Peptides against a protein of PDB entry 4ASU. Designs and how they scored, part 31

Target 1, 270 residues: chain A of PDB entry 4ASU
Amino acid sequence: ATLKDITRRLKSIKNIQKITKSMKMVAAAKYARAERELKPARVYGVGSLALYEKADIKTPEDKKKHLIIGVSSDRGLCGAIHSSVAKQMKSEAANLAAAGKEVKIIGVGDKIRSILHRTHSDQFLVTFKEVGRRPPTFGDASVIALELLNSGYEFDEGSIIFNRFRSVISYKTEEKPIFSLDTISSAESMSIYDDIDADVLRNYQEYSLANIIYYSLKESTTSEQSARMTAMDNASKNASEMIDKLTLTFNRTRQAVITKELIEIISGAA
Target 2, 83 residues: chain B of PDB entry 4ASU
Amino acid sequence: FTFASPTQVFFNSANVRQVDVPTQTGAFGILAAHVPTLQVLRPGLVVVHAEDGTTSKYFVSSGSVTVNADSSVQLLAEEAVTL

## One batch from the design tools (peptide; made by RFdiffusion4, then SolubleMPNN)

Design b1_p10_3_s2 (from b1_p10_3, 3 letters changed)
Fold by OpenDDE base, seed 1:
Structure b1_p10_3_s2 (fold): chain B 270 residues (1-270), chain C 83 residues (1-83), chain A 10 residues (1-10)
Amino acid sequence: as target 1 above (270 residues)
Amino acid sequence: as target 2 above (83 residues)
Amino acid sequence: ELEKLKKELE
C-alpha cells in the first residue's frame, strides 16, 4: 500500500472513531433518561401483569390461534438487541407450529421485519415503524394496542417478546403472555371475580394490553440504549487499535520510501 | 396496595386501610380483604386512607383497579396527580 | 453508511 492509501484509510477510520464516540455519548444520555423513566414504568407494567399471574389464566388446548408480538426498534448499531428478540420469536413460532397452532406475528420496530421477512413474511399481520427515535409514550402503546385489537385477527393467546433491562451491561430477552377477551372471560380462574360486566372487562383488557406494550417498550428502549453505548464503545476501541496499526505501517512505509529515494540519489538513477 | 401511573409511582406494595376509587359504575371503597374484583376508572378522586390515619387525595384519569384473591390491589391510572 | 461501518467494525 502506498503512503497515500494508508493516509486515506487512516483518515477514514479516524472519522469513524469520531462518529462512534459521538454516538456513544448520545446513547449514554438517552440511556440515563430511559433508566429513570423505566423505574415507574416497570411498577406500572408489572402491576398490569399481576392479574394474569395470580388468576392463572390458561388457554384451552383446542384453541389454535396464537399471536407473537416482537418488540424492538428501527435503529441499528446496538449489538444483539434485535437478533435476540428475533431468535426467540423464531423459536416460539416453530414450537407453536409444531404443536399445530396458527401463528401470526406483529413487529414493533422495522428491524424485526427486516430480520424475519424472508422466513416469516406470510405470518406478519403488521409492522409498526418509526420506533426508537423518541422515547416511547403511553400514547404510542395505546395506538399499537388499538391497532392490534382492530386488526381483525381473533387470537386466543399471545406472547409479547422483548428485552428486559438488567444492568448497563446486561439484558435478557423475555416473554410475557397476552390473552384475548374471550380467553379471559372463559377462564375458570376468573370465576372468583364475580359480577364483572362484559363492558368493564373489555375496557380493562384494552388498558391491560396498552400497559403491557408500554412496559415492554420501556424495557426495550433502556436495553437498546445500553447496548448501543457498549457497541459504540467497542467500535471506538477497535478503531483506535486499527489506527495504531496503520500508523505503524505508515511510519515503516515512509522510512522505506525515504531510503529508496536516498539510494536513488546516491546511485545517480534520478 | 400499588398505585401508579406510567410516569409516577405513588404507592408500591404498601399497606393501606382503605382506598376510595372512582369507577364507571360508581365510586366505591376498597377495604382490607375486599372480594376480588376488576373495575375501570373514570376521571375523579382517589382517596387513600393509610393505616396511620393519613389521608391522601389524588385526581386520576382513566385506568383500572384490580383486587386479587390474595388481597393485593393494583390501581393503575393513565394520569394521576396529587391534590 | 453506518451499516457499512458496522460491518467493517465487526
Scores: peptide ipSAE 0.021, ipTM 0.907, DockQ to the pose 0.173
Fold by OpenDDE base, seed 2:
Structure b1_p10_3_s2 (fold): chain B 270 residues (1-270), chain C 83 residues (1-83), chain A 10 residues (1-10)
Amino acid sequence: as target 1 above (270 residues)
Amino acid sequence: as target 2 above (83 residues)
Amino acid sequence: ELEKLKKELE
C-alpha cells in the first residue's frame, strides 16, 4: 500500500471514530432518559401483568389462533437487539406451528419486518413503523393496542416478545402472554371474578393490552439505547486500534520510501 | 397495594388500610380481604387510607383496578395527580 | 453515508 492509500484509510477511520463517539454520546443521553422513564413504567407494566400471573389463565388446547407481537424499533446500530427478538419470534412460531396452532405476527418497528419478511411474510398482519425516533408514550401504546383489536384477527392467545432491560451491559429477550377477551372470560381460574360486567371486562382488557404494550416499548427502548451506547463504544475502540496499527504501518512505509530514495541517489551518483 | 400511572408511582406493594376508588359502576372502598374484582376507573377521586391513619387524595382519569384473591391490589391510572 | 457506516460497523 502506498503512503497515499494509508493516509486515505487513516482519514476514513478517524472520521468513523468521530461519528461513533458522537453517536455514543447521543445514545448515552437517550439511555439516561429512557432508564428514568422505565422506572415507573416497569411498576405500571408489571402491575398490569399481575392478574395473569395470579389467575394462572390457561388457554384451552382446542383454541388454535395465536398472535405473536415482536417489539423493537426502526433504528439500527444497536447490536443484537433486533435479531434477538426475531430469533425468539421464529422459535415461538415454530413451536406453535408444531403444536398445530395458527400463528400471525405483528411487528412493532420496521426492523422486525426487515428480518422476517422473507421467511414469514404470509404470517404478518401489520408492521408499525416510525418507532424509535422519540420516546414511546402511553398514547403510542394505545394506538397500537387499538389497531390490534380492530385488525379483525380474533386470536385466542398471544405472546409479546421484547428485550427487558437488566443493566447497561445486559438485556434479556422476554415473552409475556396476551389473552383475548373470550379466553379471559372463559378461564376457570377467573370464576372468582364472576360478577364482573362484560363491558367492564372488555374495557379492562383494552387497558391491559395498552399497558403491556407500553411496558414492552419502554423496556425495549431502554435496552436499545444501552446496547447502542455499548456498540458505539466498541466501534470507537476498534477504530482506535486500527488507527494505531495503520499509523505504525505508515511510519514503516515512510521509512522504506526514504531508504529507497537514498539508495537511488547513491546508485545514480555512482 | 400498587398505585401507578405510566409516568409516576404512588404506591409500590404497600400495605394500606383502605382505598376508595371511582369506578364506572360506582365508587367503592377496598378493604383488607376484599373479594376479588376487576373494575375500570372513571375520572374522580382516589382516597388512600394508610395503616398509620394518614389519608392521601388523588385525582385519576381512566384506568383499571384489580383486587386479587391474595389481597394484592393494582390501581393503574392513565393519569393521576396528588391532590 | 449512514448505510455505509452500518456495513462497516457490522
Scores: peptide ipSAE 0.020, ipTM 0.914, DockQ to the pose 0.184
Fold by OpenDDE base, seed 3:
Structure b1_p10_3_s2 (fold): chain B 270 residues (1-270), chain C 83 residues (1-83), chain A 10 residues (1-10)
Amino acid sequence: as target 1 above (270 residues)
Amino acid sequence: as target 2 above (83 residues)
Amino acid sequence: ELEKLKKELE
């Protein structure tokens, strides 16, 4: 490589390092906020899931329509956040298919579509874009829930897959169940709740879906920001190391060029 | 008894005497050993009666309330404020 | 820009 090439590369890496450092700081700020907002959201979301856990909702085996909702975002540079969700989506889809189930997919965040479009394009119902630039609100979750309910796909049960926040250095990709109104209303375990008006139950399920989506978004956001912070830190360190290496190479190359030029001058070689 | 909004937790697995909730089918009081039920909230007042006799009032917008067979209750409001 | 950065960092 010429001195010019090395210099160009050095400049490029230095610029990248500036960007990664900046992004780290931004991610750190967003993480701090996300973590604070996750605390009540987790109580809220877990509370919403309590019914399904306590009622032990079972879907009959003859019901074959399954919906997979993958939750991530549009934004990259956050380590394995998106690939982790996609991996579990693939695994779940494969398992369901092997069990004879019909599988449809919804992606929350464009990255899900980006990863799965080639292999699972025909299974996608919709992808929600413009996720990740601002903290998710309950309104956002409600919009997603409404769109899902109006999608025309009459699923029996589903799985929402997202990254649950554990710590600043750890997240866990997890799955929570979602159920259709028909599945809930027909579940034998729900008999103890049988004095419920059908309209009330429908509305309840709409809230439940929105609640779960909101919860998943908050978990995902917190996980993503922490992962991005880590990724940007690592990138900055890697850039620093590369700068050091290239600087050494530059110095060596410079000396070699000087030596060559001196030899050419002395020898008369053009 | 759990009472939360997306942004705030008011009660988390607390033991309370009674919770009055505004539902679309009418306001009702949730007491110990209440029959399992699911309801949707309408805008209105939530009144929490603690075991010590303390009463707290809240305004909620919408949401859901779940009473389970194990006496656990989840009151989940879209928006809620202390009064 | 972010895509460019991603390519450089991956």
Scores: peptide ipSAE 0.021, ipTM 0.916, DockQ to the pose 0.177
Fold by OpenDDE base, seed 5:
Structure b1_p10_3_s2 (fold): chain B 270 residues (1-270), chain C 83 residues (1-83), chain A 10 residues (1-10)
Amino acid sequence: as target 1 above (270 residues)
Amino acid sequence: as target 2 above (83 residues)
Amino acid sequence: ELEKLKKELE
């Protein structure tokens, strides 16, 4: 490589390093906020899931319609955040199909669709875009919940798949159940709950769905920002190493050029 | 007893004596060993009676309340403020 | 890896 080529590459990598460092700082700030907001959101979301755990709601085996909600975002450069969710979605869809279930998919965040569109396009009901630019709000979750309920797909049960935040260096893709109004109302385990009005139960279910979606969004966001911070840090370090290597190459090449020029002068060739 | 909004936790797995909630069907008090039920909240006042005798009042906008067979209660409000 | 990143950042 010529000195010019090396210089060009150095300049390019240095610019990338500046960008990745900046993005790391932005991600760090967003992570800090997300982590703070996750604390109450987790209590809220886990609280909403308590009914399903305690009541042990089960869907009859003869019911075949299953909904998978994958929760991610629109933004890249965050390691395996999106692929992890997509992988689990694929696995779940395959398992359900093998069991004779009908599977439909909802993607929260455009990245889910981008990964699964080719293989699962016929199973997608809707994809929610514009996720991840700002912290998710309960209003956002409510909009998603409403859209799901109005989709016309009468699922029996479902699963919401998202990345649960563990620590700044760790997340885990997990699944939580979602149930249709009919499934909840007909569940044997719900018989102990006293005289639940149908309208009340419908409203309750709407809140429950919104709550779970909100919770999943908060977990996902925190995981994503942490992962992005790590990814940008790694990118910056890789860039630094490359800069060092190229700098050495530059110095060697420069000396070689000088030597060649001196030889040409001495030989009378130039 | 858990009482939270999406942005704030007021009680987390706490033991309380009684919680008065405003529901769409009417306000009712949740005591120990209350029958399991599901309700939706209407805008109104939540009153928490702690075991130590402390009474706290909150305004909630909407949401849900769950009373389970194990006496656990989840009060989840869309918006809530301390009064 | 860096080239991919470059493309995404441009």
Scores: peptide ipSAE 0.021, ipTM 0.917, DockQ to the pose 0.755

Design b1_p10_3_s3 (from b1_p10_3, 4 letters changed)
Fold by OpenDDE base, seed 2:
Structure b1_p10_3_s3 (fold): chain B 270 residues (1-270), chain C 83 residues (1-83), chain A 10 residues (1-10)
Amino acid sequence: as target 1 above (270 residues)
Amino acid sequence: as target 2 above (83 residues)
Amino acid sequence: ELEKLEEELK
């Protein structure tokens, strides 16, 4: 490589390092906000899931329609955030298909569609775009919930798959159940709730779905920003190492050029 | 007893004496060992009676309340403010 | 531009 080539590459990597450092700072700020907003959202979301855990709701085996909701975002440069969700979605879809279930998929965030479009295009009901530019609100979750309920797909049971935030260095892809109104109303374990009005139960389920979606979005956002911060930090470190290596190469090449020129002068004088 | 909105937590797994909630079917009080029920909130006042005799009032917009067989209660409001 | 950056960082 010529000195010119090395210089060009050095300039390029230095620019990348500047960008990754800037992105790290932005991600750090967004992470801090997301983590603060996740605290109440987690209590709220876990509270919403308590019924399903306490009642031990089971879907009859004869029920075949299953909905998978994958939660991520539109934005890249966040490590394995999107691929982890997609991987679990694929695994769940395969397991359900093997059990004779009909599977439909909803993607929250464009990245889910980008990953699964080729292999699962026929199973997609809808993809929600414009996720990740701003922090998710309960209003956003409500819109998604309403659209799902009005999609015309009458599922029996569902799974929402998202990344749960553990720490700045760790997240875990999780699955939580979603149940249809019919499944809840017909569950034997719900017999202790027999005096519940049908309209009340319907409204309750609408809130439940919105609550779970909101919770998943908040967990996903926090995980994503944390992962992006880590990814940008790693990229910056890698760039730094490459700059050091190229600088050494540049110095060696420069010395070689000087030596060659000196030899040519000596040989020509000779 | 858990009472939260999407953005704020008021009670997290707390022990309380009684919670009065405004539901679409009418206001009712949740006491110890209340029968399991699911209700939807209407706009109104929530009153929490603590074991120490302290009473706290809240305004809620909408949401849900769950009373489980194990006496756990989840009050989840879309919006809530301390009054 | 971000996509190009993703490719370069991969």
Scores: peptide ipSAE 0.030, ipTM 0.926, DockQ to the pose 0.177
Fold by OpenDDE base, seed 3:
Structure b1_p10_3_s3 (fold): chain B 270 residues (1-270), chain C 83 residues (1-83), chain A 10 residues (1-10)
Amino acid sequence: as target 1 above (270 residues)
Amino acid sequence: as target 2 above (83 residues)
Amino acid sequence: ELEKLEEELK
């Protein structure tokens, strides 16, 4: 590489380092906020899931339509956040297919589509974009829930896959169940709740879906910001190391160039 | 008894005497050993009666309430404020 | 810009 090439590369990496440092700080701020907002959201979301856990909702085996919702965002540079979700989505889809189920996929965040478009394009119903620039609100979750319910795909049961926040250095990709109104209404375990108006149950399920989506978004956001913070820190360190290496290379190359030029001058070589 | 909004927790697995909730089918009181039910909230007042006799009032916008067979209750409001 | 960074940081 010429001195010019090395210099260009050095400048580029230095600029990248500046950006990664800045992004780390931004991610740190967003993480702090996300973690605070996750606390009530977790209580809220777990509360919404309590019915399904306590009622032990079972989907009959003859019901074959399964929906997979992958939750991430549009924004990259956050380590394995997106790939972890995608990996579990693939695994779940494969398992369901092997069991003879029909599988459809919804992506929350463009990155899911970006990863799975080639292998699973035919299974995608919709991808929700513009996720991750601002903290998710319950309104956002409601919009997603409504769109899902109006998608025309009459699933029997589903899986929402997202990264659950554990700590600043750890997240866990997890799955929570979602059920259609028909599945809930027909579940034998729901017999103890059988004095419920059908309209009430429908509305309840709409809230439930929105609640679960909201919860998943909050978990995902917190996980993503923490992962991005870590990723940007690592990137900054890697950039620093590369700068050091290139600087050494630059110095050596410069010396070699000077030596070569001196030899050419002395020898008369053009 | 759990009472929360997306942004705030009011009660988390608490033991209360009674909770009055405004539902689309009418307001009702949730007491110990209440029959399992699912309801949707309407805008209105939630009144929590603690075991010590303390009463707390809240305004909720919408949401859901679940009464389970194990006497656990989840009151989940979109928005809620203390009164 | 972010995509460029991803390529450089991979």
Scores: peptide ipSAE 0.032, ipTM 0.927, DockQ to the pose 0.173
Fold by OpenDDE base, seed 5:
Structure b1_p10_3_s3 (fold): chain B 270 residues (1-270), chain C 83 residues (1-83), chain A 10 residues (1-10)
Amino acid sequence: as target 1 above (270 residues)
Amino acid sequence: as target 2 above (83 residues)
Amino acid sequence: ELEKLEEELK
């Protein structure tokens, strides 16, 4: 490589390093906020899931319609955040199909669609875009929940797949159940719940869905920001190493050029 | 007893004597060993009676309340404020 | 890896 080529590459990598360092700081700030907001959101979301755990709601085996909701965002540069969710979605979809179930997919965040569109386009009901630019609110979750309920797809049961935050260095992709109104109302385990009005149950289910979506968004956001922070840190370190290597190459190449020029002068060639 | 909004936790797996909730079908008190039920909240006052005798009042906008067979209660409000 | 990042950051 010529000195010019090396210089160009050095400049490019240095610029990238500046950008990645800046992005790391931004991600760190967003992570700190997300982690704080996750604390109450987790209590809220886990509380909403308590019914399903305690009642042990089961879907009859003859029911075949299954909904998969994948939760991520629109933004890249966050390691395996999106691919992890997509991988589990694919696995779940395949398992359900093998069991003779009809599977439909909802993507929260454009990255889910970008990964799964080619292989699962016919299974997608809707993709929610503009996720991840700002912290998710309960209002956002409610909009998503409402859209799902109005989609016209009468699923029997479903799963919401998202990255649960563990620590600044760890997340885990997990699945939580979602149930249709009909499934909940017909569940044998719900018989112990006293005289639940149909309208009440419908409203309850709407809140439940919104609550779970909200929770998943908060877990996902916290995981994503942490992962992005790590990814940007790694990128910055990699850039630094490359800069060092290229600098050495530059110095060696420069000396070689000088030597060549001296030889040409001495030989009378230039 | 768990009482939370999306942004704030008021009670987390706490033991309380009684919780009065405003539901769409009417206000009712949740005591120990209350029958399992599902309700939706209407805008109104939540009153928590702690075992130590402390009474706390909250205003909630909407949400849900679950009373389980194991006497666990989840009060999940869309918005809630301490009064 | 770095090249991918470079492309995304253009």
Scores: peptide ipSAE 0.031, ipTM 0.928, DockQ to the pose 0.723
Fold by OpenDDE base, seed 1:
Structure b1_p10_3_s3 (fold): chain B 270 residues (1-270), chain C 83 residues (1-83), chain A 10 residues (1-10)
Amino acid sequence: as target 1 above (270 residues)
Amino acid sequence: as target 2 above (83 residues)
Amino acid sequence: ELEKLEEELK
């Protein structure tokens, strides 16, 4: 490589390092906000899931329609955030198919579709785009819930898959159940709940779905920002190492060029 | 007893004496060992009676309230403010 | 463009 080539590459990597450092700072700021907003959202979301856990709602085996909701975002450069969700979605879809279930998929965030499009395109009902630019709101979750309920797909049971935030250096992909109104209404365990009006139950189910989606979005966002911060830090370090290596190569090459020029001068070949 | 909105937590696994909630079918009080029930909230007043005798009032929008068999209660409001 | 760069830095 010529001195010019090395210099050009050095300049490029230095620019990348500047960008990754800047992105790290942005991710850090977004992470701090996301973590603060996750605290109440987690209480709210876990509260919404409490009924399903306490009532032990079971779907009859003869029911075959299963919905998988994968929660992620549109933005990359966040390590394994998207691939982790997609991997679990694939695994769940395969297991359900092997059990003779019909599986449909909803993607929250364009990255899920990008990963699964080739292998699971026929199973996708809808993909929600424009996720991840702004912190998710309850309004956003309500829109997603409404679209799901109005999709016309009459699922019996579903799974929402998302990354749960643990710490700045750790997240875990998790699955939570979602149930259709019919499944909830027909569950034997619901008999202990006195005088539940059908309209009340419908409204409750709609709120619950929105709540769970909101919770998943908040967990996902916090995990993503943390992972992005780590990814950008790693990228910055890698860039630094590459700069050091190229600088050494530059110095060696420069010395060789000087030596060659001196030999040419001495030999009279100029 | 858990009472929260998407953005704020008012009670988290707290022990309370009574919670009065505004539901679409009417306002009712949730006491200790209340039978399991599910209701949806209408805009109105929530009154929390603590064991120490203190009373807190809140205005809520839409939402839900769940009383489970284990006596756990989840009050989830879309919006809630302390009055 | 940034994704390509990340792949190169890996």
Scores: peptide ipSAE 0.033, ipTM 0.920, DockQ to the pose 0.166

